# Peptides against a protein of PDB entry 4ASU, part 254

Target 1, 270 residues: chain A of PDB entry 4ASU
Amino acid sequence: ATLKDITRRLKSIKNIQKITKSMKMVAAAKYARAERELKPARVYGVGSLALYEKADIKTPEDKKKHLIIGVSSDRGLCGAIHSSVAKQMKSEAANLAAAGKEVKIIGVGDKIRSILHRTHSDQFLVTFKEVGRRPPTFGDASVIALELLNSGYEFDEGSIIFNRFRSVISYKTEEKPIFSLDTISSAESMSIYDDIDADVLRNYQEYSLANIIYYSLKESTTSEQSARMTAMDNASKNASEMIDKLTLTFNRTRQAVITKELIEIISGAA
Target 2, 83 residues: chain B of PDB entry 4ASU
Amino acid sequence: FTFASPTQVFFNSANVRQVDVPTQTGAFGILAAHVPTLQVLRPGLVVVHAEDGTTSKYFVSSGSVTVNADSSVQLLAEEAVTL

## One batch from the design tools (peptide; made by RFdiffusion4, then SolubleMPNN)

Design b2_p24_8_s4 (from b2_p24_8, 14 letters changed)
Fold by OpenDDE base, seed 2:
Structure b2_p24_8_s4 (fold): chain B 270 residues (1-270), chain C 83 residues (1-83), chain A 24 residues (1-24)
Amino acid sequence: as target 1 above (270 residues)
Amino acid sequence: as target 2 above (83 residues)
Amino acid sequence: DEEARRKAVEEMLRKQKEKLEAAR
């Protein structure tokens, strides 16, 4: 490579490093906020899931319609955040199909669709876009829940798949159940809950759906920002190492050019 | 007893003596070892009676309350404020 | 003497070039 080529490459990588450092800082700020907001959201979301965990709600085998909600975002450069969710969605969809169930998919965030559209396009009901630009609110979750409820798709049971935050360096893709009103109302395990008005149960389930979606969005957002921060840090370090290597190469090449020129001067003066 | 909104936690797996909740069907008092039930909240006052005899009041907008067979209670409000 | 100095410098520069190339 010529000195000019090395210089151009150095300039390019230095610019990339500036971008990745900036993105790291933005991700760090968003992560710090997301982690704070996740604390109450987790208590709230886990509280909403408590019924389903304790009641051991079973869906009859004759019920064939299953909904998969994958939760991620529209934004890239966050490591395996999107691919982990998509991988689990794909695995679950395949298992359910093998069991003779009808599977429909909802993507929260455009990245889910981007990964699965070629193989699962016919199974997609809707994709929610504009996810991850702003922190998710309960209002956002309520809109998603309402759109799902109004979609006309009469699922029997479902799964919401999202990345649960563990630490700044760790997340885990998790699945939580979603039940239709009909499934929960007909569940034998619900018989212990006395005097449940059908209208009360409907309202309860609609609220529960919004709660679970909100919780999943908060977990996903925290995981994503953390993963992005780490990814941008790694990219910045890799750029730094490459700058160092290229700088050494530049210096060596420059010295070689100078040495060659000196030899030519000395040899030509003969 | 767990009482939370999307943005704030008031009680997390706490032991309480009694919780009074505003439900759509009327005022509902949850005592220790209450029978399992599900209710939805109407706008109103939640009153938490702690074991130490302290009483805390909250205003809630909407939400749900669940009493499980294990006597665990989840009070989830869309909006809640301490009074 | 000037030719001998020139040859000595050329040899030193050649050795430096070889060291730089071997270090690539």
Scores: peptide ipSAE 0.000, ipTM 0.819, DockQ to the pose 0.004; fails the geometry check
Fold by OpenDDE base, seed 5:
Structure b2_p24_8_s4 (fold): chain B 270 residues (1-270), chain C 83 residues (1-83), chain A 24 residues (1-24)
Amino acid sequence: as target 1 above (270 residues)
Amino acid sequence: as target 2 above (83 residues)
Amino acid sequence: DEEARRKAVEEMLRKQKEKLEAAR
């Protein structure tokens, strides 16, 4: 490689390193906010799941319609965040299909669709786009919940799959159940609850769904920003190592050129 | 007793004497060993009576309240403010 | 403009990763 080629490559990598460092700082700021906002959101979301955990709602085996909601975002450069969700969605869809269930998929964030489009296109009901530009709000979750409830797909049971935040260096892809109004209303384990008005139960379930979606979005966002910060740090370090290697190559090549020129001068002066 | 909004936690697995909640079917008091129920909140006043005799007041918007058989309560409001 | 920039960065990072892997 000529000195010019090495210099051009060095300039390119230095520019990439600047971008990755900038993206790391942006991700760090978003992570700090997301972690703060996750604290109350987790209490709120876990509170919404408490009924389902305590009531141990069972879906009859004859019920075949299962909904999978994958929670992610539109934004790349966050390591395995999207692929982890998609992997679990694929596994769950395969297991349910093997059990004779009908599976439909909702993607929250365009990356889910991007990964699953080729293999699961016919199972997608809807994909929510424009996820991850701004921190998710309860309003955003309510819109998703409303769209799901109005989709006309009569599922019996479902699964919401998202990355739960553990620490700045760790997340876990988890699944939480979602139930249809009919499944909840017909569940034997719900008999311990007083006679609940059907309209009250419907409204309760709408809030429950919105609450769980909101919680999943907050967990996903925190996990994503942390993973992006780590990914951008790794990219910046890799760029630094490459700059160092190319700088050494540049210096060696320059010395060789100078040595050659000196030999030519000495041989021509003789 | 857990009382939270999406953005704020007021009580997290706390022991309380009584919680008065505004529901669509009417306001009711949740006491110890209240029967299991599900309700939807209407905009109104929540009053929490702590075991130490402290009374706290909150204004809530829409939301849900769950009373479980184990006497655990989840009060989840879309918006809530301390009064 | 921001999405185009992100796509360009992703492509640049991919190309650099491939070059790093080929150099290993």
Scores: peptide ipSAE 0.000, ipTM 0.822, DockQ to the pose 0.013
Fold by OpenDDE base, seed 4:
Structure b2_p24_8_s4 (fold): chain B 270 residues (1-270), chain C 83 residues (1-83), chain A 24 residues (1-24)
Amino acid sequence: as target 1 above (270 residues)
Amino acid sequence: as target 2 above (83 residues)
Amino acid sequence: DEEARRKAVEEMLRKQKEKLEAAR
């Protein structure tokens, strides 16, 4: 490589490093906000899931329609965030299919579709795009919930798959159940909840779905921003190492050129 | 007793004496060992009676309330404000 | 594999830069 080539490459990598550092800072700011907003969202979402955990709602084996909701975003450069969700979705879909269940998929964020479109295209009901530019709101979750309920797919049970935030360096892909109104209303374990009006239960389920989606979005967002921050930090470090290596190469090449020029001058061959 | 909105937590696994909730079927008081029930909130006043005798009032827009067999209560409002 | 990953990251970052510059 000529000195010019090395210099051009150095400039390019330095520019990349500037971008990755900037992206790290942006991700850090978004992470800090997401983490603050996750605290109440987690209490709210876990509170909504408490019924399902305590009631131990079981779907009868004859009920075959299963919905998988994968929660991520449209945005890349966040490590394994999307692939982890997609991997879990694939595993769940395969297990359910092996159990003789019909599986349909909803993707929250375009990255789910991008990963699964070739292998699971026929299973997709809908993909929600424009996820991840702004923090998710309860309104956004409500829109997703309504779209799901209006999709015409009468699922019996479902799985919402998302990355739960553990720490700035750790997330875990988790699954939480979602149930249809019919499944909840027919569950034997729900018999202890006396005198529940059908309209009340319907409305309750609608809130529950929106709540769980909202929770999953908040967990996913926090995990994503943290992972992006880490990815951008790693990219910045890798760029730094490459700059150092190229700088050494530049210096060696420069010395060789100078030595050659000096020899040419001394030899009179120039 | 847990009382939260999507953006704010008012109570998190707290022990309270009584919670009065506005439901679509009417307002009712949740006491310790209340029978399990599910309700949806109507816009109105939530009154939390703490064990220390303090009373807190909240306005809620909509949401749900769950009373479980283990006496745990989840009051989840879409919007809630302290009065 | 590491070099391929580095190139992929560089290309992704380049594309992101172009998108960021186009969005400004």
Scores: peptide ipSAE 0.005, ipTM 0.824, DockQ to the pose 0.015
Fold by OpenDDE base, seed 3:
Structure b2_p24_8_s4 (fold): chain B 270 residues (1-270), chain C 83 residues (1-83), chain A 24 residues (1-24)
Amino acid sequence: as target 1 above (270 residues)
Amino acid sequence: as target 2 above (83 residues)
Amino acid sequence: DEEARRKAVEEMLRKQKEKLEAAR
């Protein structure tokens, strides 16, 4: 490579490093906000799941319709965030199909569709786009819940799959149950809950679904921003190492050129 | 007793004497060892009676309240403010 | 927009990686 080629490459990598550093700072700011907003959202969401944990709701074996909601975003450059959710969705769908269940899929964020569309296109009901540009609100979760409930797909039970935030360096893909109104109303374990009006139970389940979706979006967003910050940091470090290597190559090449020119002068071959 | 909105936590696994909640069927008091129930909130006043005799008041919008067999209570409001 | 900027970064990173591997 000529000195000019090495110089051009150095300039290009330095520019990339500036961009990745800038993206790291943006991700860090979004992460700090997401983590603050996740604290109350986690209490709220875990509180909404308490009924299902305490009542131990069982779906009868004759019930075959299962819904999988995968929670992610539209945005790339966040490591394994999307592929982790998609992997678990695929595993769950395969296990349910092997058990003779009908499986339908909802994608929250376009990246889920991008990964699974080729292999699972027939199972997709809907994909929600424009996820991850702004922090998710309870209003956003309510819209998703309402669209699901009005989709006309009468599922018996389902699973919401999302990345739970652990720390700035760790997330875990988790699954939480969702149940239809019919499954909850017919569950034997619900008999201990006295004199529940059918309209009350319907409204309760609408809130429950919105609450769980909201919680999952907050966990997913925090995990994603953290993972993006880490990915951009790693990219910046890799660029730094490449700059150092190319700088050494530049210095060696420059010395070789100087030596050659001196030899040509001394030999009179110039 | 847990009381939260999507954006704020008021109580997290706290012990309380009584919680008065506004429901669609009417306001009722949740005492210790109340029978398991599910209710939907209407806009109105929540009153939390602590074991020390202190009383806290909140205005809530829509939401849900759950009383479980283990005496755990989850009050989840879409919006809530301290009064 | 932020999306166009991200795609541009991904493409630049890919091209630089390929050039590094070809020089190795």
Scores: peptide ipSAE 0.000, ipTM 0.818, DockQ to the pose 0.012; fails the geometry check

## One batch from the design tools (peptide; made by RFdiffusion4, then SolubleMPNN)

Design b2_p25_1_s2 (from b2_p25_1, 18 letters changed)
Fold by OpenDDE base, seed 5:
Structure b2_p25_1_s2 (fold): chain B 270 residues (1-270), chain C 83 residues (1-83), chain A 25 residues (1-25)
Amino acid sequence: as target 1 above (270 residues)
Amino acid sequence: as target 2 above (83 residues)
Amino acid sequence: EEEERREKAIRESLERVAEKERERR
């Protein structure tokens, strides 16, 4: 490689490094906010899930309709965030299909669609786009919940799949159950809950769904921003290492050129 | 007893004497060992009576309240403010 | 040769990052 080629490469990588460093800082700021907002959201979301855990709601085997909601975002450059959710969705879909269940998929964030649409296009009901530009709000979750409830798809049981935040360096893809109103109302374990008006139960379920979606979005967002921060840090480090290597190569090549020129001067071959 | 909004936690697995909640069916007082129930909140006042005799008041917009068989209570408001 | 392949892969990855960032601006 000529000195000119090396210099061009150095300039390019340095520019990329500036971008990745900037993106790291942006991701760090968003992560810090997301983590703060996740604390109450987790209490809220876990509180909403408590009923389902305690009631041990079982879906009868004759019920075949299963909904999978995958939660991610529209934004890339966050490591395995999207692929982890997609992998779990595929696994769950395959297991459910093997069990003779009908599976439909909802994607929260365009990245889910981008990964799964080709292989699971027939199973997709809807994809929610414009996820991840701003922190998710309860309003956003309510919109998703409402659209799901109004979709006309009468699922019996569902699964919401998202990345749960563990730490700045760790997330885990998890699954939480979603139950239809009919499944909840017919569950034997719910018999201990007395004097539940049908309208109350419907409204309760709407809140529950919105709550779970909100929780999943907050977990997903925090995980994503952390993963993006890490990915951009790694990219910046890799760029730095490459810059160092190319700089050494540049120096060696420069010395070789100088030596050659000196030899030509001394030999009179110029 | 857990009382939270999407953005704020007021109580997290706390022991309380009584919680008065505004439900769509009327005022509901949750005491220790209350029967399991599900209710939806209407806009109104939540009053939390602590074991030490202190009383805290909150205004809530909407949400849900769950009383479980294990006496755990989840009060989940869409919006809540301390009064 | 293996180091050169690794460097190439890293460069291509970084270039993809840069392109995506340009598309956002």
Scores: peptide ipSAE 0.024, ipTM 0.853, DockQ to the pose 0.012
Fold by OpenDDE base, seed 3:
Structure b2_p25_1_s2 (fold): chain B 270 residues (1-270), chain C 83 residues (1-83), chain A 25 residues (1-25)
Amino acid sequence: as target 1 above (270 residues)
Amino acid sequence: as target 2 above (83 residues)
Amino acid sequence: EEEERREKAIRESLERVAEKERERR
């Protein structure tokens, strides 16, 4: 490689490093906000899930329609955030299919579709795009919930798969249950709640779905921003190492060029 | 007793004496050992009576309330403000 | 060669991000 080539490459990598450092700072700011907003969202979301945990709602085996909702975003450069969700979705879909269930998939964020399109395209009902540009709001979750309920797909049971935030360096892909109105209404464990008006129960379920989606979005966002911050930090370090290597190569090449020029002068091979 | 909105937590697994909630079927008071129920909130006043005798008032827009068999209560409002 | 491939992949990813940011302006 000529000195010119090495110099060009050095300039390019230095520019990349500037971008990765900038992205790290942006991710850090978004992470800090997401973590603050996750605290109340977690209490709210876990509170909404309490009924399902306490009632131990079981779906009858004769019910075959299962919905999988994968939660991620449209944005890349965040490590294994998308692939972890997709992996668990694939595993769950395979297990349910083996059990004779009909499986449909909803993707929250375009990255889920990008990963699963080739193998699971026929199972996708809808993909919600434009996720991750702004922090998720309860309004966003309500829109997703409403669209799901109005989709015409009459699922019996579902699962929402998302990355739960643990710490700045750790997340875990988890699953939470979603039940249809009919499944809840017919569950034996719900008999202690039998004095509930049907319209009330319907409205309750709409809130429950929106609440769970909102919670999952907040967990996912916090996990994503932390992972992106780490990924950009790693990229910046890798760029630094490459700059150091190329700088050494530049210095060696420069010395070789000088030596060659001196030899040419001395030898008269001009 | 848990009372939260998407953006704010008012009570988290707290012990309270009574919670008065505005529901679509009417306002009711949640006491100790209340029968399990699910309700949807209408816009109105929530009144929390603490064990120490203090009373806190909140305005809620909408949401849900769950009373479980174990006497745990989840009050989840879409919007809530302290009054 | 593997480092060059990684560099190229990162560059392409960053260029896509930059283009999307420009399209939003």
Scores: peptide ipSAE 0.024, ipTM 0.850, DockQ to the pose 0.014
Fold by OpenDDE base, seed 2:
Structure b2_p25_1_s2 (fold): chain B 270 residues (1-270), chain C 83 residues (1-83), chain A 25 residues (1-25)
Amino acid sequence: as target 1 above (270 residues)
Amino acid sequence: as target 2 above (83 residues)
Amino acid sequence: EEEERREKAIRESLERVAEKERERR
């Protein structure tokens, strides 16, 4: 490679490194905010799931309609955030199909659709776009919940799949149950709950769904920003290593060129 | 007893004496060993009576309240403010 | 040869990152 070629490559990689460093800083700022907002959201969301855990709601085997909600975002460059959710969605869909269940899919974030569109396009009910530009709000979750409830798809049970935040260096893809109003109302384990008005139960279920979606969005956002920060840091380090290697090559090549020129001068004077 | 909004936690697995909640079917007090129930909140006043005799007041917009068989309570408000 | 392959892979990865960032602007 000529000195000119090496210089061009160095300039290009240095520019990429500047971009990755900038993206790291942006992700770090968003992560710090997301982590702060996740603390109350986790208490809120886990609180909403408490009923289902305590009541041990079971769906009868004769019920065949299952809904899978995958939660991610529209934004890339965050490691395995999207692929981890999609992988678990595929696994769950395959297991349910093998059990003779009808499976429908909702994607929160365009990346889920992008990954699953070729293999599962017929199973998609809806994809919610414009996820990840701003921090998710309860209003956003409510809109998603409302759209789901008004979709006309009468599922019996469902699963929401998202990345739970563990630490700045770790997330785990998890699944939480979603139940239809009919499944909850018909569950034998719910008999211990006092005479609940049907309208009250319906409203309760709407809140529950919104709460769970909100929680999943907050976990997903925090996980995503952390993963992006890590990915950009790794990219910056890789760029740095490449810059160092190319710099060494540049110096060696420069010395060789100078030596050659000196020899030519000396030989030409001879 | 857990009381939270999407953005703020007021109580997290705390022991309380009584919680008064405004529900769509009427306001009721949740005492120790209250029967399991599910309710939806209406805009109104939540009063938390702590074991030490202190009372805290909150205004809530909407949400849900769950009383479980194990006496655990989840009060989840869409919006809540301390008064 | 293995170092060159690794360098190429890293470069391609970095270029993809840079391209996606440009598309976002």
Scores: peptide ipSAE 0.024, ipTM 0.855, DockQ to the pose 0.011
Fold by OpenDDE base, seed 4:
Structure b2_p25_1_s2 (fold): chain B 270 residues (1-270), chain C 83 residues (1-83), chain A 25 residues (1-25)
Amino acid sequence: as target 1 above (270 residues)
Amino acid sequence: as target 2 above (83 residues)
Amino acid sequence: EEEERREKAIRESLERVAEKERERR
């Protein structure tokens, strides 16, 4: 490689390092906000899921329609965040199909569609785009919930798959159940609840769905920003190491050129 | 007893004496060992009576309230403010 | 779209950096 080539490569990598450092800082800021906002969101979301855990709602085996909601974002450069969700979605879809269930998929964030389009295009109902540019709000979750409920797909049960935040260095892909109004209303375990007006139950389920979606978005966002911060840090370190190696190569090459020139001068062969 | 909005937690697994909630069916008082029920909130006042005798008032918009068989209660409001 | 293009370019650049690092190990 010529000195010019090495210099060009050095410049390129240095520019990349600047970008990755900047992205790290942006991700760090977004992470800090996301983590702060996740605290109440987790209490809120876990509270919404408490009914399903306590009532142990079972879907009858004759019910065949299953909805999978994968939660991620549109943004890349966050390690295995999207692939982890997609992997779990694929696994769940395969298991459900093997059990004779009809599976439909909703993607929250365009990355889910990008990963699953080739293999699961026919199972996709809708993909929500423009996720991840701004922190998710309850309003966003409500819109998603409403669109899902109005989609015309009458699922019996569902799974929402998202990355739960554990720590700045750890997330876990998890699945939480979603139940249709009919499934909840017909569940034997719900018999202990006083006569619930059908309209009340419907409204309750709408809130529940919005709550769970909101929770999943907040967990996903926090996990994503943390993972991005780590990924950008690693990229910056890798770039630094490469810069060091190229700098050494540059210095060696420069010395070789100088030595050659000196020899040519001394030998008079120039 | 858990009382939260998407952005704020007021109570997290706390023991309370009574919670008065505004529901679509009317005023609903949740006491200890209340029968399991699901309700939807109407805009109005939530009154939390703590075991120590203190009373806290909140204004809530919409949301849900769940009373489980194990006497756990989840009050989840879209918006809530302390009064 | 421009932000996506920029992100793609960054990703490709990072991948190239990572590949070069793997080739050196």
Scores: peptide ipSAE 0.022, ipTM 0.832, DockQ to the pose 0.013

